# Designs tried in a protein design run: peptides against a protein of PDB entry 5K2M. Part 12

Target 1, 273 residues: chain A of PDB entry 5K2M
Amino acid sequence: MRIGITYTVLRREEMAIKERAGEFGEVVMLHEDDLLFPGNYDLDVVIIRNVSHFKALYTARLFESEGIPTVNSSRLIFEAGDKLFATLRLAGKVPVPEWKAALSEGGALRVPDSLGYPLVSKPVFGSWGRLLAKVNDRDSLEAVLEHRKWMKNPLYGIHYFQEFVEKPGRDIRSYVIGGEFVGAIYRYSNHWITNTARGGKAEPCSDPEVEELSVKAWEAFGEGALAIDIFESEKGLLVNEVNPNMEFKNAARVTGADMAGKLVEYAVEVAKT

## One batch from the design tools (peptide; made by RFdiffusion4, then SolubleMPNN)

Design b1_p26_7_s2
Fold by OpenDDE base, seed 5:
Structure b1_p26_7_s2 (fold): chain B 273 residues (1-273), chain A 26 residues (1-26)
Amino acid sequence: as target 1 above (273 residues)
Amino acid sequence: SMAEERERLERESDRLEEELLKELLA
């Protein structure tokens, strides 16, 4: 078994994946600077750990073009790594926050007619709560839209909005790999954006409803390894988003779950298919 | 406490990682 691992930065996760992959065969570490295509790579599977969503997507597709399966697949990265595309998959399977999408400023200005205020403006791409805006009124909406006009990336012209969900000072992050629930944590924050990378405390989450919902959310995509962000709301549990390039160092530490091992085991299974 | 110091170091590590990742996500 020859296992490739693509990466941008050698984080704790990539080190753990490398170590665990070494138990199954030869490990080939591939920094982004090492990647040239077509490359005639001799690998059975590639674990995609590129930091950039787009670099991860294109890297996966390039290996697939050479007949090498990837974890995650380019399909999964594409559908799960875009907040709007992920919502489209999730909305038919699990409870999600109410959402609207608009393709123009004129359309975006009508979103409050459906969602009301406050609402949350999100870019369709990006991580760690970057460029999230809580929009409390019309003036704030106009300001967000004005700023988006001057942003260079055309994807900022895709206007994605959610209802503002009141959370109990925390959210839930769960992990599902190959359809198996691996673990979950609570992420505590005094800010309306909860993220452990922003200094939030993590605690183990043991809730059968979270496990069931997490598996159902994964089934909306039907493959790969996903981190799933869940809100506790007055309406019950809501699946907010999924991440096909999961960070898990804090979750692994807090839960004791072998997330790196589970990811490698799944990659080995994919290689054998 | 050792636990509080560990949590502080973890938060600092996470912050540094986030800053590095922001530069790379361009």
Scores: peptide ipSAE 0.018, ipTM 0.563, DockQ to the pose 0.144
Fold by OpenDDE base, seed 3:
Structure b1_p26_7_s2 (fold): chain B 273 residues (1-273), chain A 26 residues (1-26)
Amino acid sequence: as target 1 above (273 residues)
Amino acid sequence: SMAEERERLERESDRLEEELLKELLA
């Protein structure tokens, strides 16, 4: 068994994946600077750990074009890494925050007629709460839309909105790999954007409802390794987002779950199919 | 610090996403 690992930066997650992969076979570390296609890669599977969503997507597709399976697949990265496409998959299977999409400024200005205020404006791509805006009124909506007109990427012209969900000062991050629930954490924050990246405390989450909902959310995609963001609301649990390029160092530390081992085991299974 | 490292990774991710988007839109 020969296992490739693509990466941009060698983080704690990539180190843990490398160590666990070494127990199953030969490990080939592939920095982004080492990747040239078409190539003659002698690999049974590649674990995709590129930081960029788009670099991860294209790296996966390039290996797949050479007959080498990837974890995650380019299909999963494409569907799960776009917030709107992910919402389309999730909405038919699990509770999600109320949402609207508009393809023009004129359409976006009518979103409050359906969702009311406050709203959350999200780009369809990007990580770590980048360009998230809480929109409290018409003036704020107009300002967000005006700024989007001057952004270089045409994807910023795809207007995605959610209802503002009041959270109990925390959210839930769960992990599902190959359809198996691996673990979950509470992420505490005094800010409406909960992210452990911003120095929030993490605690273990042991809730059977979270486990069941997380597996159902994964089943909306039906493959791969996903981190799942869940909100506790007055309406119950809501699946907010999924991430096909998960960070798990805090979750692994807090829960004691072998996230890296589970990812490698799944990659080995994918290589054998 | 872990916060500084994360901020660096976020900036690097942003740069890489922007570069690939430029190629997709060309």
Scores: peptide ipSAE 0.018, ipTM 0.489, DockQ to the pose 0.057; fails the geometry check
Fold by OpenDDE base, seed 2:
Structure b1_p26_7_s2 (fold): chain B 273 residues (1-273), chain A 26 residues (1-26)
Amino acid sequence: as target 1 above (273 residues)
Amino acid sequence: SMAEERERLERESDRLEEELLKELLA
């Protein structure tokens, strides 16, 4: 078994994956600078750990074009890594925050007519709460739209909004790999954006409802390894988003779950299929 | 306490890593 691992930066996660992969076969570390396509890669499977969503997506697709399966697949990265496309998958299977999408400024200005205020403006791509805005009123909405208009990437012209969910000073991050629930944590934050490492504490989450919901959320996609962000709302548990390029160092530390091992085991299963 | 100090250092490390990753995504 020859296992490739693509990466941008060697984080704790990549080091853990490398270590665990070494127990199953030969490990080939592939920095982004090492990747040229078409190439001659002698690999049975590739674990995708590129930091950039788009680099991860294209890397996965390029390996797949050479007949090498990837974890995650380019399909999963595409569907799960875009917040709007992920919502489209999730909405039919699990409870999600109320949402609207608009393709123009004029359309976006009508979103409050349906969802009211406050809203959360999200880019369809990005991590770590980047460019999230709480929109409390019309003036704030106009400001967000004005800023988006002058942003270089055309994807910022896709206007995705959610209802603002009042959270109990925390959210839940769960992990599902190959359809198996691996673990979950509470992430505490004094800020409404819990995804920022800004002073937050992580604690184990042992809740059967979280486990069941997490598996159902994964089933909306039907493959791969996903981190799942869940809100505790007055309406019950809501699946906010999923991440096909998960960070798990804190979750692994807090829960004791072998997330790196589970990811490698799944990659080995994919290689044998 | 030593435990509190460790948690503080871990949070600071996570913050610095996040900032670095944001620069790489740009």
Scores: peptide ipSAE 0.015, ipTM 0.489, DockQ to the pose 0.137
Fold by OpenDDE base, seed 1:
Structure b1_p26_7_s2 (fold): chain B 273 residues (1-273), chain A 26 residues (1-26)
Amino acid sequence: as target 1 above (273 residues)
Amino acid sequence: SMAEERERLERESDRLEEELLKELLA
């Protein structure tokens, strides 16, 4: 078994994946600078750990074009890594925050007619709460839309909105790999954006409802390794988003779950299919 | 406590990592 691992930065996650992969076969670390295609790679599977969503997506697709399966697949990265596409999958299977998408400023200005205020503006791509805006009123909406007009990436012209969900000062991040629930954490923050990368505290989450919901959320995609962000709301648990390029150092530390091992095991299974 | 200090250092590390990753994505 020859396992490739693509990466941008050698983080704790990539180190753990490398270590666990070594138990299953030969490990080939592939920094982004090492990736040239077509490359005639001799690999049975590639674990995709590129930091950039788009680099991860294209890397996966390029390996797949050479007949090498990837974890995650380019399909999964594409569908799960886009907040709108992920919502489309999730909304048919699990409770999600109320959402609207608009393809123009004129359409976006009508979103409050359905969602009301406050609402959250999100880019369809991005991580760590970048460019999330709590929009409390019409003036704020107009400001966000005006700023989006001047952003260079055309994807900023895709206007994705959610209802503002009142949370109990925390959210939940769970992990499902190959359909198996691996673990979950609470992420605490006094800010409406709860993210451990922004200095939030993490604690173990042991809730059967979270486990069940997480598996159902994964089933909306039906493959791969996903981190799942869940809100505790007055309406119950809501699946906010998923991440096909999951960070898990804090979750692994807090829960003691072998997330790296589970990821490698799944990759080995994929290699054998 | 030592636990609190560890948590503090971890939060600082996470912030630094986020900043670094933002620079790499830019």
Scores: peptide ipSAE 0.016, ipTM 0.506, DockQ to the pose 0.139

Design b1_p26_7_s3
Fold by OpenDDE base, seed 1:
Structure b1_p26_7_s3 (fold): chain B 273 residues (1-273), chain A 26 residues (1-26)
Amino acid sequence: as target 1 above (273 residues)
Amino acid sequence: MEARRREEELEESERREEELLKELLA
């Protein structure tokens, strides 16, 4: 078996994936600079680890066009990596924060009529809490919308909003690979944006409700490897978002779960299908 | 003390990595 691994930066995750993949066959590391299509790639499966959502999406689709399956698939990357598309999948299966989407400034200005204040403005794409805004009032909403008009990417004209969820100074990140719950962590932060990448403490999360909810959230997509962000709210557990290009170094360290191994095992299964 | 220092070093490393990744995505 020949396993490709595409990557932008060789992180701890990619090193771990490479190491585990070596147990199953020949590993071919493919930096973004090495990728040219159409190509003659002799690979049974490709693990997609490009940092950019769009590069990951296009890389996956390009390999699929060559008849090579990818983990994650371009379909999953597309649906899970867009916050709005992910919400559309999740909302039918699991509890999610209340949300609204608007396709114009005029529509966006009416969002508080449904969600109230405070609300959260999110881009449909992006990671690490970039361009998240807590909108406390009308003036703040108008400011966010005004700034969005001047942003170059037309996707910033897709206005996605959530209710502001009061969290207990933490959120949960869980991992589901091939439908199997692999592990979960609490991410602590004094800021309303809880992200371990921003210096938050991580602790193991052992909660059967989190496990069940995480699997159900994965089932909304029905394939691949997903990190799942869950909020603890007064309404109970809410699935906030999913990530088809998961970082797991902290979670692996804290939980001891072999996330890289589980990812490789799933990729091997995909290759055999 | 050593565990806390390791945690702080990890947090700093993670912040630096995030900044680098943000620059790469820009």
Scores: peptide ipSAE 0.019, ipTM 0.515, DockQ to the pose 0.177
Fold by OpenDDE base, seed 2:
Structure b1_p26_7_s3 (fold): chain B 273 residues (1-273), chain A 26 residues (1-26)
Amino acid sequence: as target 1 above (273 residues)
Amino acid sequence: MEARRREEELEESERREEELLKELLA
């Protein structure tokens, strides 16, 4: 078994994956600078750990084009890594925050007619709460839309909105790998954006409802390794988003779950199919 | 006191990592 691991930066997660992969076979670390395609890669499976969503997506697709399976697959990265596409999958299977998408400024200005205020404006791509905005009124909506006009990436012209969910000063991050629930944590924050490394206490989450919901959310995609962000709301648990390129160092530390091992085990399973 | 210091050090390390990753994505 030859296991490739693509990466941008050698983080704690990549180090843990490398270490665990070494127990299952030969490990080939592939920095982004090492990746040229088409190439002659002698690998049974590749674990995709590129930091950029798009680099991860293209890397996965390029390996797949050479007959090498990836974890995650390019399909999963594409569908789960886009907040709007992920919502489309999730909405048919699990409770999600109310959402609207608009393809123009004129359309976006009508979103409050359906969802009301406050809203959350999200880019369809991005990490760590980047460009999340709480939109409390018309003036703030107009400001967000004006700023989007001057952004260079055309994907910023895709306007994705959710209802603002009042959270109890925390959210839940769960992990499902190969359809198995691996663990979950509470992430505490004094800010409405909980997905920041800023001052967040993490605690284990042992809730059967979270476990069941997390597995159902994973089943909406049907493959791979996903981190799942869940909100505790007055309406019950809501699946906010999923991440096909998950960070798990804090969750592994807090829960004691062998997330790196589970990821490698799944990759080995994928290589055998 | 020691546990709190370790938590603060961890938080600072995580913040630095996030900043570095943001720079790499820019």
Scores: peptide ipSAE 0.021, ipTM 0.587, DockQ to the pose 0.174
Fold by OpenDDE base, seed 3:
Structure b1_p26_7_s3 (fold): chain B 273 residues (1-273), chain A 26 residues (1-26)
Amino acid sequence: as target 1 above (273 residues)
Amino acid sequence: MEARRREEELEESERREEELLKELLA
């Protein structure tokens, strides 16, 4: 078996995936600079680890066009990597924070009539809490909308809003690969935006309700490897978002779970189908 | 003492990695 791994930067995750993939067959590391299409790639499966959402999406689709399956698939990357499209899938299967989408400034100004204040403005794409804004009042909403109008990417004109969820100084990140729950962590932060990358403490999460909810959230998409972000709220557990390009360095360290091995095993299964 | 130093070194490495990733995504 020949396993490709596409990457932008060789992180701890990519090193772990490479090491585990070597136990199943020949490993071909493919930096973004090595990728030209159409190409003559002799690979049974490709694990997509490009940092950019769009580069990951196009890389997956390009390999698929040559008859090579990818983990994740371009379909999954497309649906899970967009916060609005992900919400549409999740809302039919699991509890999610209350949300609204507007396609114009005029529509966006009416969002508080249904969600109230405070609310959160999110771009439909992006990671690490970038361009998240807590909107406490009308003046703040108008300011966010004005700034969005001058952003170059037309996707910033898609207005996605969520209710502000009061969190207990932490959130949950879980991992589901091929429908199997692999593990979960608590991410602690003194800021309303919780992210382990911002120097937050991580601790193991062992909660049967989190495990069950995580599997149900994965079933909304029905394929691939997903990291799932869950909020603890007064209403119970809420699935906030999913990530089809998971970071698992901290989760693997804290839980001892073999995230890289599970990902490679799933890729090998995909190659055999 | 050594365990704390290793944890501090890991935290610093993680911060540097995050900064690099933010620049690459920008």
Scores: peptide ipSAE 0.020, ipTM 0.586, DockQ to the pose 0.199; fails the geometry check
Fold by OpenDDE base, seed 4:
Structure b1_p26_7_s3 (fold): chain B 273 residues (1-273), chain A 26 residues (1-26)
Amino acid sequence: as target 1 above (273 residues)
Amino acid sequence: MEARRREEELEESERREEELLKELLA
């Protein structure tokens, strides 16, 4: 078996994936600079580890066009990596924060009529809580909308909003690979954005309700490897978002779960189907 | 400290890519 691994930066995750993949066959590391299409790739499966959502999406689709399956698939990357599209999948299967989408400033200005204040403005794409805004009032909403007009990417004109969820100073990140729950962590932060990339502490999460909810959230997509962000709210557990381009170094360290191994095992299974 | 720096570098890399995408879509 020949396993490709695409990457932008060789992180701990990519090193772990490479090491584990070597136990199953020949590993071909493919830096973004090595990717030209159409190409003659002799690979049974490709693990997509490009940092950029869009580069990951296009890389996956390009390999699929050559008849090579990818983990994750371009379909999954597309649907899960867009916060709005992910919400559309999740909302019918699991509890999610209340949300609204608007396609104009005029529409966006009516969102508080449904969600109230405070609310959260999110771009539909982006990592590490970039461009998340807690909107407390009308003036703040107008400011966010005005700033979005000056952003060059037209995707910033897609207005996605959630209710502001009060969290207990933490959120949950779980991992589901091929429908199997692999593990979960608490991410602690004094900020309303709890991403560990911003200096949050991680601790193991062993909660059967989290496990069940995580699997159900994964089932909304039905394939691949997903990190799932869950909020603890007054309404119970809410699935906030999913990530098809997961970071797992902290989760693996804290839980001891072989996330890299599970990812490789799943990729090998995908290669055999 | 090193892990945080790498995460910051990664955030910067992603930001640059988003900026490049903005330029491509403009």
Scores: peptide ipSAE 0.016, ipTM 0.504, DockQ to the pose 0.070

Design b1_p26_7_s4
Fold by OpenDDE base, seed 5:
Structure b1_p26_7_s4 (fold): chain B 273 residues (1-273), chain A 26 residues (1-26)
Amino acid sequence: as target 1 above (273 residues)
Amino acid sequence: MEEEEREKKEKEAEEEEEKLLKELLE
């Protein structure tokens, strides 16, 4: 068994994945600078850990073009790594926050007619709550839309909105790998954007409803390894988003779950199919 | 020493990730 691991930065997660992969076979670490295609790579599977959504997507597709399976697949990265495309998958299987998408400023200005205020404006790509805006009124909506016109990436012209969900000062992040629930954490924050990378505390989450919902959310995609962000709302549990390039250092520490081991085990299974 | 070096490396990795994300969004 020859296991490739693509990476941009050697984080704690990539170190743990490397260590666990060594138990199953030969490990080939592939920094982004090492990647050239076509490359005639001699690998049974590649674990994709590129930080960039787009670099991860293209890297996965390039290995797949050489007949090498990837974890995650380019399909999963594409569908799960875009907030709108992920919402389209999730909305058919699990409760999600109410959402609207518009493809023009004129369309975006009508979003409050359906969702009301307050709204959350999101880019369809990006992590750590970057470029999230709580839109409380018409003036703030106009300001967000004006700023989007001056952003260089044309994807900022895709206007994605959610209802603002009142949360109990926390959210839930769960992990599902190969359809198996691995663990979950609460992320505490006094800010409406909860993220452990922004100084939030993490605690173990042991809730059978979270486990069931997390598996159902994974089943909306049907493959790979996903981190799942869940809100506790007045309407019950809502799946907010998924991440096909999961950070798990905090969750592994807090839960004691061997997330790196589970990811490698799944990659080895994928290599054998 | 090992824990401080680990925390430093984790911080450097987070800063590099943040830089890379900025470059991808620009």
Scores: peptide ipSAE 0.021, ipTM 0.586, DockQ to the pose 0.200
Fold by OpenDDE base, seed 4:
Structure b1_p26_7_s4 (fold): chain B 273 residues (1-273), chain A 26 residues (1-26)
Amino acid sequence: as target 1 above (273 residues)
Amino acid sequence: MEEEEREKKEKEAEEEEEKLLKELLE
């Protein structure tokens, strides 16, 4: 078996994936600079680890066009990596924060009529809680909308809003690979945006309700490897978002789960189907 | 690889990732 691994930066995750993949066959590391299409790739499966959501999406689709399956698939990357499209999948299967989408400033200004204040404004793309805004009032909403007009990417004109969820100073990140729950962590933060990349502490999460909800959230997509962000709210557990390009170094360290191994095992299964 | 050298490489990779993500948002 020949396993490709695409990457932008050789992080701890990519090193672990490479090491584990070596136990199953020949590993071909493919930096973004090595990727030219159409190409003659002799690979049974490709693990997509490009940092950019869009580069990951296009890389997956390009390999699929050559008849090579990818983990994650371009379909999954597309649907899970867009916060709005992910919400559309999740909302019919699991509890999610109340949300609204608007396609204009005039539409966005009516969002509080449904959700009230405070709101959270999110870009549909992006990582690490970037460009998340807590919108407490009309003036703040107008300011966010005005700033979005000056952003170059037209996707900033897609206005995605959630209710503000009060969290107990933490959130949950779980991992589901091939429909199997692999593990979960609590991410602690004194800020309303919880992210371990911003210096948050991580601790193991062993909650059967989290496990069940995480699997159900994965089933909304039905394939691949997903990190799932879950809020503890007064309404119970809410699935906030999913990530098809998961960071797992902190979760692997804290839980002891072989997340890299599970990802490789799943990729090997995909290669055999 | 010494632990300090690994930590340095990880930090450099995180800084590069942060830069790339920032560029994607511009």
Scores: peptide ipSAE 0.021, ipTM 0.581, DockQ to the pose 0.235
Fold by OpenDDE base, seed 1:
Structure b1_p26_7_s4 (fold): chain B 273 residues (1-273), chain A 26 residues (1-26)
Amino acid sequence: as target 1 above (273 residues)
Amino acid sequence: MEEEEREKKEKEAEEEEEKLLKELLE
């Protein structure tokens, strides 16, 4: 078996994936600079670890066009990596924060009529809590919308909003690979944006309700490897978002779960299908 | 020594990732 691993930066995750993949076959590391299509890639499966959502999506689709399956698939990357598309999948299966989408400024200005204030403005793409805005009032909403008009990417014209969820100074990140729950962590932050990449403390989360909800959230997509972000709210557990290009260094360290191994095992299963 | 070098390389990789992400959002 020949396992490709595409990457932008050789992180701890990519190193761990490489090491575990070596137990199953020959490993071919493919930096973004090494990728040219169409190409004659002799690979049974490719693990997609490109940092960019769009580069990951296009890389997956390009390998699939050569008849090489990918983990994650381009379909999963597309649906899970867009916050709105992910919400559309999740909302039919699991509790999610109340949300609205608007396709114009005039539509966006009516969002508070449904969600009230405070609300959260999110880009449909992006990671690490970038361009998240807590919108407390009309003036703040108008300011966010005005700034969005001057942003170059047309996807910033897709206005996605959520209710502001009061959290207990933490959120949950869980991991589901091939439908199997692998582990979860609490991410602590004094800021309303909880992210371990911003210096938040991580602790193991052992909660059967989190496990059940995480599997149900994965079933909304029905394939691949997902990190799942869950909020603890007064309404109970809410699935906020999913990530088809998961970071797991902190979760692996804190839980001791072999997330890299589980990802490789799943990729090997995909290769055999 | 190996752990410190690993932590340094990881920090450098995180800084590079953050830079790349900033460039992708522009």
Scores: peptide ipSAE 0.026, ipTM 0.614, DockQ to the pose 0.233; fails the geometry check
Fold by OpenDDE base, seed 3:
Structure b1_p26_7_s4 (fold): chain B 273 residues (1-273), chain A 26 residues (1-26)
Amino acid sequence: as target 1 above (273 residues)
Amino acid sequence: MEEEEREKKEKEAEEEEEKLLKELLE
């Protein structure tokens, strides 16, 4: 078994994946600078750990074109890494926050007629809560739309909105790999945007409802390794988004779950299919 | 590696990741 690992930065996650992969076979670390296509890669599977969503997507597709399976697949990265496409999958299987999409400013201005205020404006791509805006009124909506007109990437012209969900000062991040629930954490934050990168406290989450919902959310895609972001709301648990390029250093530390090992085990299974 | 050297490398990697993620949104 020869296991490739593509990476941009050697983070704690990539170090853990490398260590665990070494127990199953030969490990080939592939920095982005090492990737040239077409190539002659002697690999049974590639674990995709590129930081960039688009670099991860293209890297996966390039290896697949050479007959080498990837974890995650280019299909999963494409569907799960876009917030709108992910919502389309999730909404058919699990409770999600109320949402609207508009393809023009004129369409976006009518979103409050359906969802009311406050709203959350999200870009369809990007991580770490970047360009998330809480929109409390019409003036704020007009300002967000005006700023987006001057953004260079045409994907900023795809307007995705959610209802604002009041959270109990925390959210939930769960992990599902190959359809198996691996673990979950609470992420505490005093800000309406919860993110572990901003110094939030993490605690283990042991809730059977979270486990069941997380597996159902994964089943909306039907493959791969996903981190799942869940909100606690007055309406119950809501699946907010998924991440096909999951960070797990904090979750692994807090839960003691072998997330790197589970990812490698799944990659080895994919290599044998 | 001493724990301090590991923490330094983890911090440098986090700073590089934040920079790369910023460049992706441009």
Scores: peptide ipSAE 0.019, ipTM 0.567, DockQ to the pose 0.240

